# Peptides against a protein of PDB entry 6B9H, part 113

Target 1, 151 residues: chain A of PDB entry 6B9H
Amino acid sequence: AELCESLLTWIQTFNVDAPCQTVEDLTNGVVMAQVLQKIDPAYFDENWLNRIKTEVGDNWRLKISNLKKILKGILDYNHEILGQQINDFTLPDVNLIGEHSDAAELGRMLQLILGCAVNCEQKQEYIQAIMMMEESVQHVVMTAIQELMSK

## One batch from the design tools (peptide; made by RFdiffusion4, then SolubleMPNN)

Design b2_p26_5_s2 (from b2_p26_5, 8 letters changed)
Fold by OpenDDE base, seed 4:
Structure b2_p26_5_s2 (fold): chain B 151 residues (1-151), chain A 26 residues (1-26)
Amino acid sequence: as target 1 above (151 residues)
Amino acid sequence: MEKLLEEIEKKLGKEGKEFFAKLLEK
């Protein structure tokens, strides 16, 4: 999916420790958790991160478990910190991500993370980083942000 | 910031510039 591919490129700019070269690399949630910690380490602290299993392999049940925790974290962050500034009426299906590596649903998950980045305390830095990315990615990101903030 | 917005305008046009300018507002 175009959304997933563009946001994967965006995610790669965070330079997290976990492998993040392919869609499948993201399906266990480890990369996403590390990205969220970078976005707001005070909220997504070590205690939170330690709840995410790192040695998952191809175990889709563990993937889904991680993804559920991450999704909850994102939603809680949106509610508690961001003041519900993003529209999350269309939640990603983490079962499809974990079990089938569904790129479309993964894209929706990454879109929520994008929402965290562009609304967090350091949003200026993340927005500026996006402004320096490739045009094709910028188009997708802009559209994705617009969808998040539309009512 | 002005330079970045100018570059955005080159890539995404006036609409893109306006979008990111607004997004950057507090």
Scores: peptide ipSAE 0.741, ipTM 0.961, DockQ to the pose 0.079
Fold by OpenDDE base, seed 2:
Structure b2_p26_5_s2 (fold): chain B 151 residues (1-151), chain A 26 residues (1-26)
Amino acid sequence: as target 1 above (151 residues)
Amino acid sequence: MEKLLEEIEKKLGKEGKEFFAKLLEK
């Protein structure tokens, strides 16, 4: 999906430790968790990160377990820290991500992480980084942010 | 920041510039 591919490119700018070259690389949630820690290490601290299983392999049940924890973390962060800046009317189906590597649903998950980045304490830095990306990616990112903040 | 917004306008037009300018507001 276009959303997933553009946001994968955006995710790669974080330079996390876990591999993040393909859609499949993101399905276990490890990259997402490491990105969230970079966005707000005080909230997504080491104790939170340690709840995410890193040795998952192709076990889709473990993937789904990780993804559920990550989605909960994002929603809690939005409510507790960001003051509900993100619209949650279309939440991603983490079962489809974990079991089938569904790119459309993965894109929706990455969209929520994008919402965290552009509303966090360091939002100015993340917004400026987006403003320097390739034009086609910028179009998708702008649309994704608009959808998240639409009331 | 002004130069960055000018670059956005070249890529995304006036709509893009207005969007990111608003998003950057505190």
Scores: peptide ipSAE 0.741, ipTM 0.961, DockQ to the pose 0.079
Fold by OpenDDE base, seed 5:
Structure b2_p26_5_s2 (fold): chain B 151 residues (1-151), chain A 26 residues (1-26)
Amino acid sequence: as target 1 above (151 residues)
Amino acid sequence: MEKLLEEIEKKLGKEGKEFFAKLLEK
């Protein structure tokens, strides 16, 4: 999906340790967890990160387990730290991501992470980074942010 | 920052510039 591909490009700017070149690379949640730690290492600390299984392979059950933890972390972060600035009326289906590598649902997940980045304490830096990206990616990212913050 | 907003306007037009300017507000 267009959303997923553009946000994958955005995710790659974080230069995390885990492989993040393909959609499949994101389905186990490890990249997403590492990105969240970069966004707010005080909240998504090592204790939180250690709850995410890194050696998942093709085990879709483990993928889903990781993704559920990550989604919960995002929602809790939004509620506890960001003051519920992100509209979460449409949550990603982590089952489809883990079991079928559903790009559309993965895009929704990455969109939530985008919301964290543009609302966190260091939002200025992340917003400026987006402002330096390729035009086609910027179009999608802008639309994604607008959707998240719409009332 | 001003230069970044100018580049955004080139890529995304006035709408894009206004959006990111607003987003950058604390």
Scores: peptide ipSAE 0.742, ipTM 0.961, DockQ to the pose 0.079
Fold by OpenDDE base, seed 1:
Structure b2_p26_5_s2 (fold): chain B 151 residues (1-151), chain A 26 residues (1-26)
Amino acid sequence: as target 1 above (151 residues)
Amino acid sequence: MEKLLEEIEKKLGKEGKEFFAKLLEK
């Protein structure tokens, strides 16, 4: 999916420790959790990150468990910290991500993380980073942000 | 920042520049 591919490129700019080269690399949630910690380490602290299982392998049940925790974290962050600035009307189906590596649903999850980045305390830095990305990626990211912040 | 916004305008046009300018507002 175009959204997933562009946001994967965006996720790679965080240079997290976990492998993040393919869609499959993201399905266990470890990369996403590490990215969220970079976005707001005070909220997504080490205690929060430690709840995400790192040794998951191909166990789709463990993947889904991680993804559910991450989604909950994002939603809680939106309500508690961001003041509900992002639209979570359409939530990603984490079952499809974990069990089937669904790129479209993964794109929706990454879009929520994008919403966290462009609304967090350090949003200026993340927005500026996006402004330096390749044009085709910028277009997709801009559209994704507009969708999240539309009322 | 002005240089970044000008570069955005080259890539995404006036609409893109306005979008990111607004997004950068506090």
Scores: peptide ipSAE 0.741, ipTM 0.961, DockQ to the pose 0.080

Design b2_p26_5_s3 (from b2_p26_5, 11 letters changed)
Fold by OpenDDE base, seed 5:
Parts: sequence; C-alpha cells; structure tokens
Structure b2_p26_5_s3 (fold): chain B 151 residues (1-151), chain A 26 residues (1-26)
Amino acid sequence: as target 1 above (151 residues)
Amino acid sequence: MEKLLKELEEKLGQEGKEFAEKLLKK
C-alpha cells in the first residue's frame, strides 16, 4: 500500500537498532516500539519497551501480542499526554498485520505513530524532518497527518 | 524554517505550506 511504503520510509529516518527495511520487518512491532521510545522516552521508557518481545521470528501470535501492546500504548499516550489531539477514527487491525503482514493495516498503525510524532514535545523536529523528505513521500505523509487531524 | 517552508511550498504548493505552518503553531 502507498501509505505503508511512504510511512516505512519515514520510519527509516529514526535509525532504530532493529531492522526496518521491509514491511515484514515491521510486523513484529519491535521497530515501532523503538520509534515510540525515541518520540517520548519518558513515557515509552525501558520498562514499557521490555514488555515487547524481540525474538519473535515468524510467530504471528507473538507479533499480535506485541502489536496490541503498542496500539494500547499509542492510545494511552494520546489520552494521557497529548490530550487526544489525534483521533483513533479507524483503528488498525493488528491481527491482520501479525498474521498476514497486511500492508494497509500496517500503514494505519504507522499513521498513528506519525500522529504521536507531530504532536509530541519534540514535534517541531519531526515536522521539520518531514519537510525535508522527497516530494512523493512527503505528500503521502502530510496527507496522512491531515486525515488524523481532521476527523 | 522559512527556507524549509519555501521548499515545502515548491513541493506541495501553498496548501502544504499552510498546513505545515498550522502544525508548527499548535
């Protein structure tokens, strides 16, 4: 999906430790968890990160478990820290991500993380980074932000 | 920031620039 591919490119700018070159690399949630920790390490601290299993392999059940924790973390962050500045208008189906590597649903998950980045304390830095991206990717990312903020 | 906004406008047009400005002011 176009959304997923563009947001994958965006995710790669975080330069996390976990491999993040393919859609499949993101399905276990480890990259997403590390990205969230970079966005707000006070909230997504080591205790939170340690709840995400890193040696998942191809176990889709473990992937789903990780993804559920991450989704909950995002929603809680929105409520507790961001004051619900972004809406969970359509939640991603983490089952489809974990079991089938569904790119469309993964894109929706990454979109929520994007929402966290552009509303967090360091939002200016993340917005500026987006402003420097390639035009085609930038268009998709900005549209994704608009969708989150408008609903 | 002004340079970045100008470059953004070149890529996404005036609407893109205005949206970025809105985000930065929130």
Scores: peptide ipSAE 0.574, ipTM 0.936, DockQ to the pose 0.103
Fold by OpenDDE base, seed 1:
Structure b2_p26_5_s3 (fold): chain B 151 residues (1-151), chain A 26 residues (1-26)
Amino acid sequence: as target 1 above (151 residues)
Amino acid sequence: MEKLLKELEEKLGQEGKEFAEKLLKK
């Protein structure tokens, strides 16, 4: 999916420790958790990150478990820290991500993370980084932000 | 920032620039 591929490119700019070259690399949630920690290390602290299983392999049940924790973290962050700046939005189906590597649903998950980045304390830096991205990717990312802000 | 906004306008047009400015004001 176009959304997923563009947001994967965006995710790669964080230079996290976990492999993040393919859609499959993101399905266990480890990359996403590390990205969230970079976005707000005070909230997504080491204790939070330690709840995410790193040795998942191909176990789709463990993938889904991680993804559910991450989704909960994002939602809680929006309520507790961002003051619900992101209103009601279609939630990704983490079962499809974990079990089937569904790119469309993964794109929705990454879009929620994008929402965290552009509303966090360091949002100016993340917005500036997006402003420097390649045009085609930038267009998709900016459109994804617009969709979040319009809900 | 001005250079970035001008570059963004070249890529995404005036609408893109205005949206970025809106985001930066929040």
Scores: peptide ipSAE 0.581, ipTM 0.937, DockQ to the pose 0.102
Fold by OpenDDE base, seed 4:
Structure b2_p26_5_s3 (fold): chain B 151 residues (1-151), chain A 26 residues (1-26)
Amino acid sequence: as target 1 above (151 residues)
Amino acid sequence: MEKLLKELEEKLGQEGKEFAEKLLKK
């Protein structure tokens, strides 16, 4: 999906340790967890990160378990820290991500992470980074932000 | 910031720039 591909490109700007070249690379949640830690290391601290299994392989059950934890973390962060500044009415189906590498649902997950980035304490830095992205990616990212903020 | 906003306007137009400005002000 266009959303997923553009947000994958955005995710790659974080330069996390985990491989993040393909959609499949994101399905175990490790990249997403590392990105969230960069966004707010005080909230997504080592204790939180340690709950994410890193050696998952192709085990879709473990992927889903990780993704559920990550989704919960995002939602809790939005509620506790961001004050519900993003619209999460359409939650990603982590089962489809883990079991089928569903790009559309993965895009929704990455969109939630995008919401964290553009509303966090260092939102200015992330917004500026987006402002420097390639036009086609930038358009999708900005549209995704607009959707999150829409009533 | 002015430079970045100008570049954004070149890419996404005035609406894109205004949206970014709105985001940055919130």
Scores: peptide ipSAE 0.564, ipTM 0.933, DockQ to the pose 0.103
Fold by OpenDDE base, seed 2:
Structure b2_p26_5_s3 (fold): chain B 151 residues (1-151), chain A 26 residues (1-26)
Amino acid sequence: as target 1 above (151 residues)
Amino acid sequence: MEKLLKELEEKLGQEGKEFAEKLLKK
């Protein structure tokens, strides 16, 4: 999916420790959790990160468990810190991500993380980083932001 | 920032630039 691939490129700019080269690399949620910690380490602290299981392998049940925690974290962050600036009426299906590596649903999850980045305390830096991205990726990312803000 | 906005406009047009400006002000 175009959304997923573009947002994967965006995610790679965070230079997290976990492998993040493919869609499959993101399905266990570890990369996403590390990205969220970079976005707001005070909220997504070590205690929160430690709840995300590493070394999941191909266990789709464990992937889903991690993804559910991450989705909850995003929603809680939106409510408690961002002040409900991101509409959550259409949530990604984490079951499809974990069990089937569904790129479309993964794209939706990454879009929520994008929303966190462009609304957090350091949003200016993240927006500037997006402004330096390749045109095609930039277009998808900006459109994804618009969609979040318009719902 | 002005340079980045100009480059963004070259890539995404005026609409993209204006949205970025709006986002930065929010």
Scores: peptide ipSAE 0.576, ipTM 0.936, DockQ to the pose 0.103

Design b2_p26_5_s4 (from b2_p26_5, 11 letters changed)
Fold by OpenDDE base, seed 2:
Structure b2_p26_5_s4 (fold): chain B 151 residues (1-151), chain A 26 residues (1-26)
Amino acid sequence: as target 1 above (151 residues)
Amino acid sequence: MQKLLEELKEKLGEAGYEFAKKLLEK
């Protein structure tokens, strides 16, 4: 999906330790967890990160378990830290991500992470980085942000 | 910041410019 591919490019700018070259690389949630820690290491601290299993292989049940924890973290962060700036939004189906590597649902998941980045304490830095992205990718990312803010 | 906004305007037009400006002001 166009959204997922553009947001994958965005995710790659974080230079996390975990491999993040393909949609499949993101399905275990490890990259997403590491990105969230970079966004707000005080909230997504080492204790939180340690709840995410790093060696899941192709076990889709473990992937789903990680993804559920990450989604919960995102929602809690939005409520507790960001003041519920993202409301009434369609949540990604983490079962489809973990079991089927569903790109559309993964795109929705990454969109929520994007929402965290552009509303966090360092939002200016992340917005500036987005503004420097290649035009075609930037368009999709900015549209995704606008969708979040318009709900 | 204004330089970046102008660059965005060139890429995404006035709508993108205004959106980014408002987002940064939130």
Scores: peptide ipSAE 0.251, ipTM 0.792, DockQ to the pose 0.105
Fold by OpenDDE base, seed 4:
Structure b2_p26_5_s4 (fold): chain B 151 residues (1-151), chain A 26 residues (1-26)
Amino acid sequence: as target 1 above (151 residues)
Amino acid sequence: MQKLLEELKEKLGEAGYEFAKKLLEK
């Protein structure tokens, strides 16, 4: 999906330690967890990160377990820190992400992370980074932001 | 539509607002 591919490109700008070159690389949640830690290391601290299993291989059940923890973290962060500035509307189906590498659902998950970035304390930094992205990617990212605010 | 733009301006600043405005006007 276009959303997933563009947001994957966006995710790559974080330069996390985990491999993040393909959609499949994101399905275990490790990259997403590391990105969230960069967004707010005080909230997504080492204790939180340690709850995400890093050696899951192709075990889709472990992937789903990680993804559920990440989704919960995002929602809790939105409620506790961001003050519900991000509309949850349609939540991603983490089962489809973990078991089938569903790009559309992964895109929804990454969109929630995008929401965290553009609402966090360092939002100006992330917005500036988005403004420097390739036009095609920037368009999708901005559209995704609009969707977060319109629903 | 204006409400959305104001929200975007609040979130993204002037540059983001202008970008979003252009997108919405196309």
Scores: peptide ipSAE 0.131, ipTM 0.683, DockQ to the pose 0.461
Fold by OpenDDE base, seed 3:
Structure b2_p26_5_s4 (fold): chain B 151 residues (1-151), chain A 26 residues (1-26)
Amino acid sequence: as target 1 above (151 residues)
Amino acid sequence: MQKLLEELKEKLGEAGYEFAKKLLEK
């Protein structure tokens, strides 16, 4: 989906260690976890990151396990640090991401990470970075931000 | 959206603010 493709491009700007070139690369959650650590290393610290299995391969059960931990981390971060409530009705289906590499649901998950970035301590730096992106990608990212903040 | 636009205006000036606003209105 367009949302997933644009947010994948955004995720690539973090220059994490894990491969992040394709939708499939994101389905095990390792890239997402590394991105979250960059967003807030005090909250998503090494102890948190060590709970994410890195050698997952094609094991969709392990992918889903990682994705559930990451989703919980995002929700807890929003509640405990950002002081925001997220509507559970709009949460991504991590089963579809892990088992089927569903791009639409992956886009929703990346959108939650985008929400963390634009509300964290370094939010102005992330907003400025978004303004440096290619216009077509920038449009999708900004629309995604607007959608999050309207809830 | 308004929070984002205000921060863009603060950081990048009026030009950045207007550009972002136009993108959000598409």
Scores: peptide ipSAE 0.181, ipTM 0.741, DockQ to the pose 0.236
Fold by OpenDDE base, seed 1:
Structure b2_p26_5_s4 (fold): chain B 151 residues (1-151), chain A 26 residues (1-26)
Amino acid sequence: as target 1 above (151 residues)
Amino acid sequence: MQKLLEELKEKLGEAGYEFAKKLLEK
Protein backbone atom coordinates (compact mmCIF):
# COMPACT_ATOMS: atom_id res chain seq x y z
CA ALA B 1 0.00 0.00 0.00
CA GLU B 2 1.24 3.47 -0.91
CA LEU B 3 0.38 4.92 2.49
CA CYS B 4 2.15 2.15 4.36
CA GLU B 5 5.29 2.30 2.22
CA SER B 6 5.63 6.05 2.57
CA LEU B 7 5.02 5.97 6.30
CA LEU B 8 7.51 3.12 6.63
CA THR B 9 10.07 5.44 5.06
CA TRP B 10 9.05 8.11 7.55
CA ILE B 11 9.34 5.67 10.46
CA GLN B 12 12.86 4.77 9.34
CA THR B 13 13.98 8.36 9.95
CA PHE B 14 13.65 7.76 13.70
CA ASN B 15 16.59 5.31 13.64
CA VAL B 16 15.20 3.09 16.38
CA ASP B 17 17.07 0.03 17.61
CA ALA B 18 14.57 -2.54 16.35
CA PRO B 19 14.72 -3.70 12.72
CA CYS B 20 12.41 -1.58 10.56
CA GLN B 21 13.19 -2.36 6.92
CA THR B 22 9.99 -4.16 5.91
CA VAL B 23 6.28 -4.14 6.62
CA GLU B 24 6.74 -7.45 8.42
CA ASP B 25 9.28 -5.82 10.76
CA LEU B 26 6.57 -3.46 12.02
CA THR B 27 3.88 -6.06 12.71
CA ASN B 28 5.06 -6.94 16.22
CA GLY B 29 4.74 -3.32 17.37
CA VAL B 30 8.25 -3.01 18.79
CA VAL B 31 9.38 -0.39 16.26
CA MET B 32 6.18 1.58 16.75
CA ALA B 33 6.61 1.55 20.52
CA GLN B 34 10.19 2.79 20.24
CA VAL B 35 9.10 5.54 17.86
CA LEU B 36 6.39 6.67 20.27
CA GLN B 37 8.96 6.84 23.06
CA LYS B 38 11.08 9.14 20.91
CA ILE B 39 8.04 11.32 20.18
CA ASP B 40 7.20 11.80 23.87
CA PRO B 41 9.52 10.03 26.31
CA ALA B 42 7.76 11.56 29.31
CA TYR B 43 4.49 9.87 28.41
CA PHE B 44 5.74 6.79 26.62
CA ASP B 45 8.37 6.18 29.27
CA GLU B 46 10.39 3.08 30.10
CA ASN B 47 7.58 1.70 32.24
CA TRP B 48 5.22 1.94 29.29
CA LEU B 49 7.75 0.52 26.84
CA ASN B 50 8.45 -2.42 29.14
CA ARG B 51 4.85 -3.56 28.65
CA ILE B 52 5.63 -4.32 25.01
CA LYS B 53 6.96 -7.84 24.47
CA THR B 54 10.17 -7.78 22.44
CA GLU B 55 10.62 -11.50 21.79
CA VAL B 56 7.52 -12.18 19.73
CA GLY B 57 8.76 -14.12 16.72
CA ASP B 58 5.90 -15.34 14.56
CA ASN B 59 3.39 -15.51 17.40
CA TRP B 60 0.53 -13.50 15.96
CA ARG B 61 -1.31 -13.50 19.28
CA LEU B 62 1.60 -11.73 20.93
CA LYS B 63 1.80 -9.33 18.00
CA ILE B 64 -1.85 -8.45 18.40
CA SER B 65 -1.40 -8.03 22.15
CA ASN B 66 1.44 -5.56 21.57
CA LEU B 67 -0.50 -3.72 18.87
CA LYS B 68 -3.54 -3.36 21.11
CA LYS B 69 -1.38 -1.83 23.84
CA ILE B 70 0.17 0.57 21.35
CA LEU B 71 -3.19 1.58 19.92
CA LYS B 72 -4.51 2.19 23.42
CA GLY B 73 -1.42 4.24 24.21
CA ILE B 74 -1.95 6.39 21.14
CA LEU B 75 -5.61 6.96 21.91
CA ASP B 76 -4.89 7.74 25.56
CA TYR B 77 -2.11 10.11 24.55
CA ASN B 78 -4.44 11.90 22.17
CA HIS B 79 -7.11 12.18 24.85
CA GLU B 80 -4.94 13.04 27.86
CA ILE B 81 -2.09 15.05 26.35
CA LEU B 82 -3.09 16.28 22.90
CA GLY B 83 -6.63 17.19 23.91
CA GLN B 84 -8.19 15.13 21.14
CA GLN B 85 -6.73 17.26 18.37
CA ILE B 86 -6.77 14.09 16.29
CA ASN B 87 -9.98 12.17 15.86
CA ASP B 88 -9.68 8.38 15.75
CA PHE B 89 -11.95 8.49 12.72
CA THR B 90 -10.81 5.13 11.38
CA LEU B 91 -9.13 2.78 13.82
CA PRO B 92 -6.75 0.22 12.38
CA ASP B 93 -7.66 -3.43 12.63
CA VAL B 94 -4.75 -4.70 14.70
CA ASN B 95 -5.91 -8.29 14.22
CA LEU B 96 -5.26 -8.02 10.50
CA ILE B 97 -1.87 -6.45 11.13
CA GLY B 98 -0.75 -9.10 13.60
CA GLU B 99 -2.16 -12.15 11.90
CA HIS B 100 -1.89 -11.23 8.22
CA SER B 101 0.62 -8.35 8.04
CA ASP B 102 -2.07 -6.26 6.36
CA ALA B 103 -0.28 -3.25 4.87
CA ALA B 104 -3.40 -1.10 4.57
CA GLU B 105 -4.25 -1.47 8.24
CA LEU B 106 -0.61 -0.99 9.20
CA GLY B 107 -0.67 2.25 7.24
CA ARG B 108 -3.60 3.42 9.34
CA MET B 109 -1.69 2.62 12.51
CA LEU B 110 1.37 4.52 11.33
CA GLN B 111 -0.88 7.43 10.40
CA LEU B 112 -2.00 7.65 14.02
CA ILE B 113 1.64 7.76 15.11
CA LEU B 114 2.20 10.50 12.54
CA GLY B 115 -0.62 12.39 14.22
CA CYS B 116 1.18 12.13 17.54
CA ALA B 117 4.39 13.48 16.04
CA VAL B 118 2.84 16.54 14.40
CA ASN B 119 0.93 17.49 17.56
CA CYS B 120 3.46 16.71 20.30
CA GLU B 121 5.62 19.23 22.15
CA GLN B 122 8.35 18.82 19.53
CA LYS B 123 5.93 19.01 16.61
CA GLN B 124 7.93 21.73 14.88
CA GLU B 125 10.95 19.45 14.70
CA TYR B 126 8.96 16.62 13.17
CA ILE B 127 7.16 18.89 10.71
CA GLN B 128 10.51 20.30 9.62
CA ALA B 129 11.84 16.78 9.11
CA ILE B 130 8.84 15.92 6.95
CA MET B 131 9.44 19.04 4.89
CA MET B 132 12.88 17.66 4.00
CA MET B 133 11.66 14.28 2.74
CA GLU B 134 11.68 13.13 -0.88
CA GLU B 135 8.86 14.74 -2.83
CA SER B 136 6.91 11.56 -3.55
CA VAL B 137 7.06 10.37 0.06
CA GLN B 138 6.43 13.86 1.38
CA HIS B 139 3.25 14.15 -0.66
CA VAL B 140 1.79 11.00 0.84
CA VAL B 141 2.80 11.97 4.37
CA MET B 142 1.36 15.47 4.03
CA THR B 143 -1.86 14.05 2.62
CA ALA B 144 -2.07 11.70 5.58
CA ILE B 145 -1.64 14.62 7.98
CA GLN B 146 -4.32 16.61 6.17
CA GLU B 147 -6.71 13.69 6.49
CA LEU B 148 -6.12 13.55 10.25
CA MET B 149 -6.65 17.28 10.68
CA SER B 150 -9.84 17.33 8.62
CA LYS B 151 -11.63 14.72 10.71
CA MET A 1 12.09 28.03 8.51
CA GLN A 2 11.39 30.38 5.62
CA LYS A 3 13.82 28.50 3.41
CA LEU A 4 12.21 25.19 4.28
CA LEU A 5 8.73 26.54 3.57
CA GLU A 6 9.88 27.87 0.22
CA GLU A 7 11.36 24.50 -0.66
CA LEU A 8 8.08 22.85 0.25
CA LYS A 9 6.29 25.35 -1.95
CA GLU A 10 8.49 24.29 -4.84
CA LYS A 11 7.66 20.64 -4.21
CA LEU A 12 3.97 20.80 -3.36
CA GLY A 13 2.87 24.21 -4.60
CA GLU A 14 1.06 26.98 -2.78
CA ALA A 15 -1.36 24.58 -1.13
CA GLY A 16 1.47 22.62 0.44
CA TYR A 17 3.17 25.79 1.59
CA GLU A 18 0.04 27.11 3.26
CA PHE A 19 -0.69 23.77 4.84
CA ALA A 20 2.75 23.50 6.43
CA LYS A 21 2.63 27.11 7.57
CA LYS A 22 -0.73 26.50 9.20
CA LEU A 23 0.57 23.44 11.03
CA LEU A 24 3.60 25.29 12.33
CA GLU A 25 1.52 28.20 13.59
CA LYS A 26 -0.97 26.14 15.55
Scores: peptide ipSAE 0.246, ipTM 0.793, DockQ to the pose 0.104

Design b2_p26_6_s1 (from b2_p26_6, 10 letters changed)
Fold by OpenDDE base, seed 5:
Structure b2_p26_6_s1 (fold): chain B 151 residues (1-151), chain A 26 residues (1-26)
Amino acid sequence: as target 1 above (151 residues)
Amino acid sequence: EEEERRRREEEERERTRRFFEELLAK
């Protein structure tokens, strides 16, 4: 999906340790967890990150478990830190991501992470970084943010 | 048609720029 492709490009700007070149690379949640730690290392600290299982291989059950933890972390962060600024009535289906590498649902998960980035304490840095990306990517990101903020 | 296409592309580019500028101001 166009959303997933653009947000994958955005995720790659974080230069995380885990491989992040393909949709499949993101399905185990490790990249997403590392990105969240960069966004707010005080909240998504080392103890939180250590709860995400690494080296899961093709085990879709472990992928789903990781993705559920990440989704919970995002939602808790939104409520506890961001003050409920993200529209979360439509949540991604982590089962489809973990078991089938569903790009559309993965896109929605990355969209939630985008919401964290553009509302966090360092939101200025992340917004400015987005403004330096390709125009086509910026347009998709804009639409994604508008959807999140539309309450 | 080509000129109209370019005009629309420029308008969308400017709309996107303004969106993020306004987001920074919030």
Scores: peptide ipSAE 0.642, ipTM 0.910, DockQ to the pose 0.949
Fold by OpenDDE base, seed 2:
Structure b2_p26_6_s1 (fold): chain B 151 residues (1-151), chain A 26 residues (1-26)
Amino acid sequence: as target 1 above (151 residues)
Amino acid sequence: EEEERRRREEEERERTRRFFEELLAK
């Protein structure tokens, strides 16, 4: 999926500790949790991060558990901090991500994280970083943001 | 045909650039 591929490239710019080279690397939610902490460490603090299990291997049940927590965190962040700026009518299916490594659904998850980045306190820095990426990636990111802001 | 393709690609790049510039202005 083009959305997932472009946003994976975007996620790699965060230089998190967890491996983040493939779709499979993101299915356990550890990378996504670390990215969210970088976006807003006051909200996604160490206590929140500690709820995400880091050693899950191929256990899809543990992956889904992590992904559900992350999705809830994103939605709560949108309501409590961002003022409900993100369109969440179409939520990612975390079961398909955890059990089948579904790239399309993973793309939707990363899209929600993108929404956090472009609306957070440091949104200017994240937007400027996006503008330094490959043009094809920028185009996909633009479309993804437009979908989030549309009502 | 190639010129037309190049023109369309240039227009898309400009639309993308303007989008993010406007986003920064908010």
Scores: peptide ipSAE 0.642, ipTM 0.910, DockQ to the pose 0.966
Fold by OpenDDE base, seed 4:
Structure b2_p26_6_s1 (fold): chain B 151 residues (1-151), chain A 26 residues (1-26)
Amino acid sequence: as target 1 above (151 residues)
Amino acid sequence: EEEERRRREEEERERTRRFFEELLAK
């Protein structure tokens, strides 16, 4: 999926500790959790991050467990911190991500993280970083943001 | 048509640029 591919490229700009080169690398949620901590370390603090299992391997049940926690964190962050500035009606299916590495659903998950980044306290810096990416990626990201904040 | 393609690409680049500029201005 083009959305997933572009947002994977975007995720890679965060330079997290966990491997983040492939779709499969993101399916356990560890990268996403680390990215969220970078976006807002006060909210996604160490206590929150420690609930995400890192030694998951290919255990899709553990992946799904992590992804559910991450999705909940994103949704709670949207309601509690962002003031519901992003659309949370179309939620990613974390089961498909964890069990099947579904790129489309992963893209939607990353899209929610994008929503966090462009609405957080450091949103200006993240937006500026996006503006330095390839134009094709910027276009996809723009569309993704528009979808998130559309009414 | 090469000219039309180039025009469309330029318009898309401009729309994208303006989008993020406006987003920054909020």
Scores: peptide ipSAE 0.642, ipTM 0.910, DockQ to the pose 0.968
Fold by OpenDDE base, seed 3:
Structure b2_p26_6_s1 (fold): chain B 151 residues (1-151), chain A 26 residues (1-26)
Amino acid sequence: as target 1 above (151 residues)
Amino acid sequence: EEEERRRREEEERERTRRFFEELLAK
């Protein structure tokens, strides 16, 4: 999916420790958890990160478990810190991500993380970084943000 | 036709730039 492809490129700008070159690399949630910690290390602290299992391999059940924790963290962060600025009417199906590496659903998960970045304390820095990316990526990111911010 | 295509592409780039500038202004 175009959304997933563009947001994967965006995720790669965070330079996390975990591999993040393919859709499959993101399905265990480890990259997403590390990105969230960079966005807000006070909220997504070491105690939170330690709840995400790193030795997952191809076990889709463990992937889904991690993804559920991450999704909950994002939703709680939106409510407790961001003040309900993200439209979560259509939530990603973490079962399809973990079991089938569904790119469309993964794109929706990354879209929620994008919502955290453009609304966090360092939102200006993340927005300016997006403006330095390829024009095609910027257009997709713009559309994704518009969908999140609209009711 | 190529000139018209390039014009449309420039208009889309400008719309995208304006979107993020407005987002920064909030």
Scores: peptide ipSAE 0.640, ipTM 0.909, DockQ to the pose 0.906

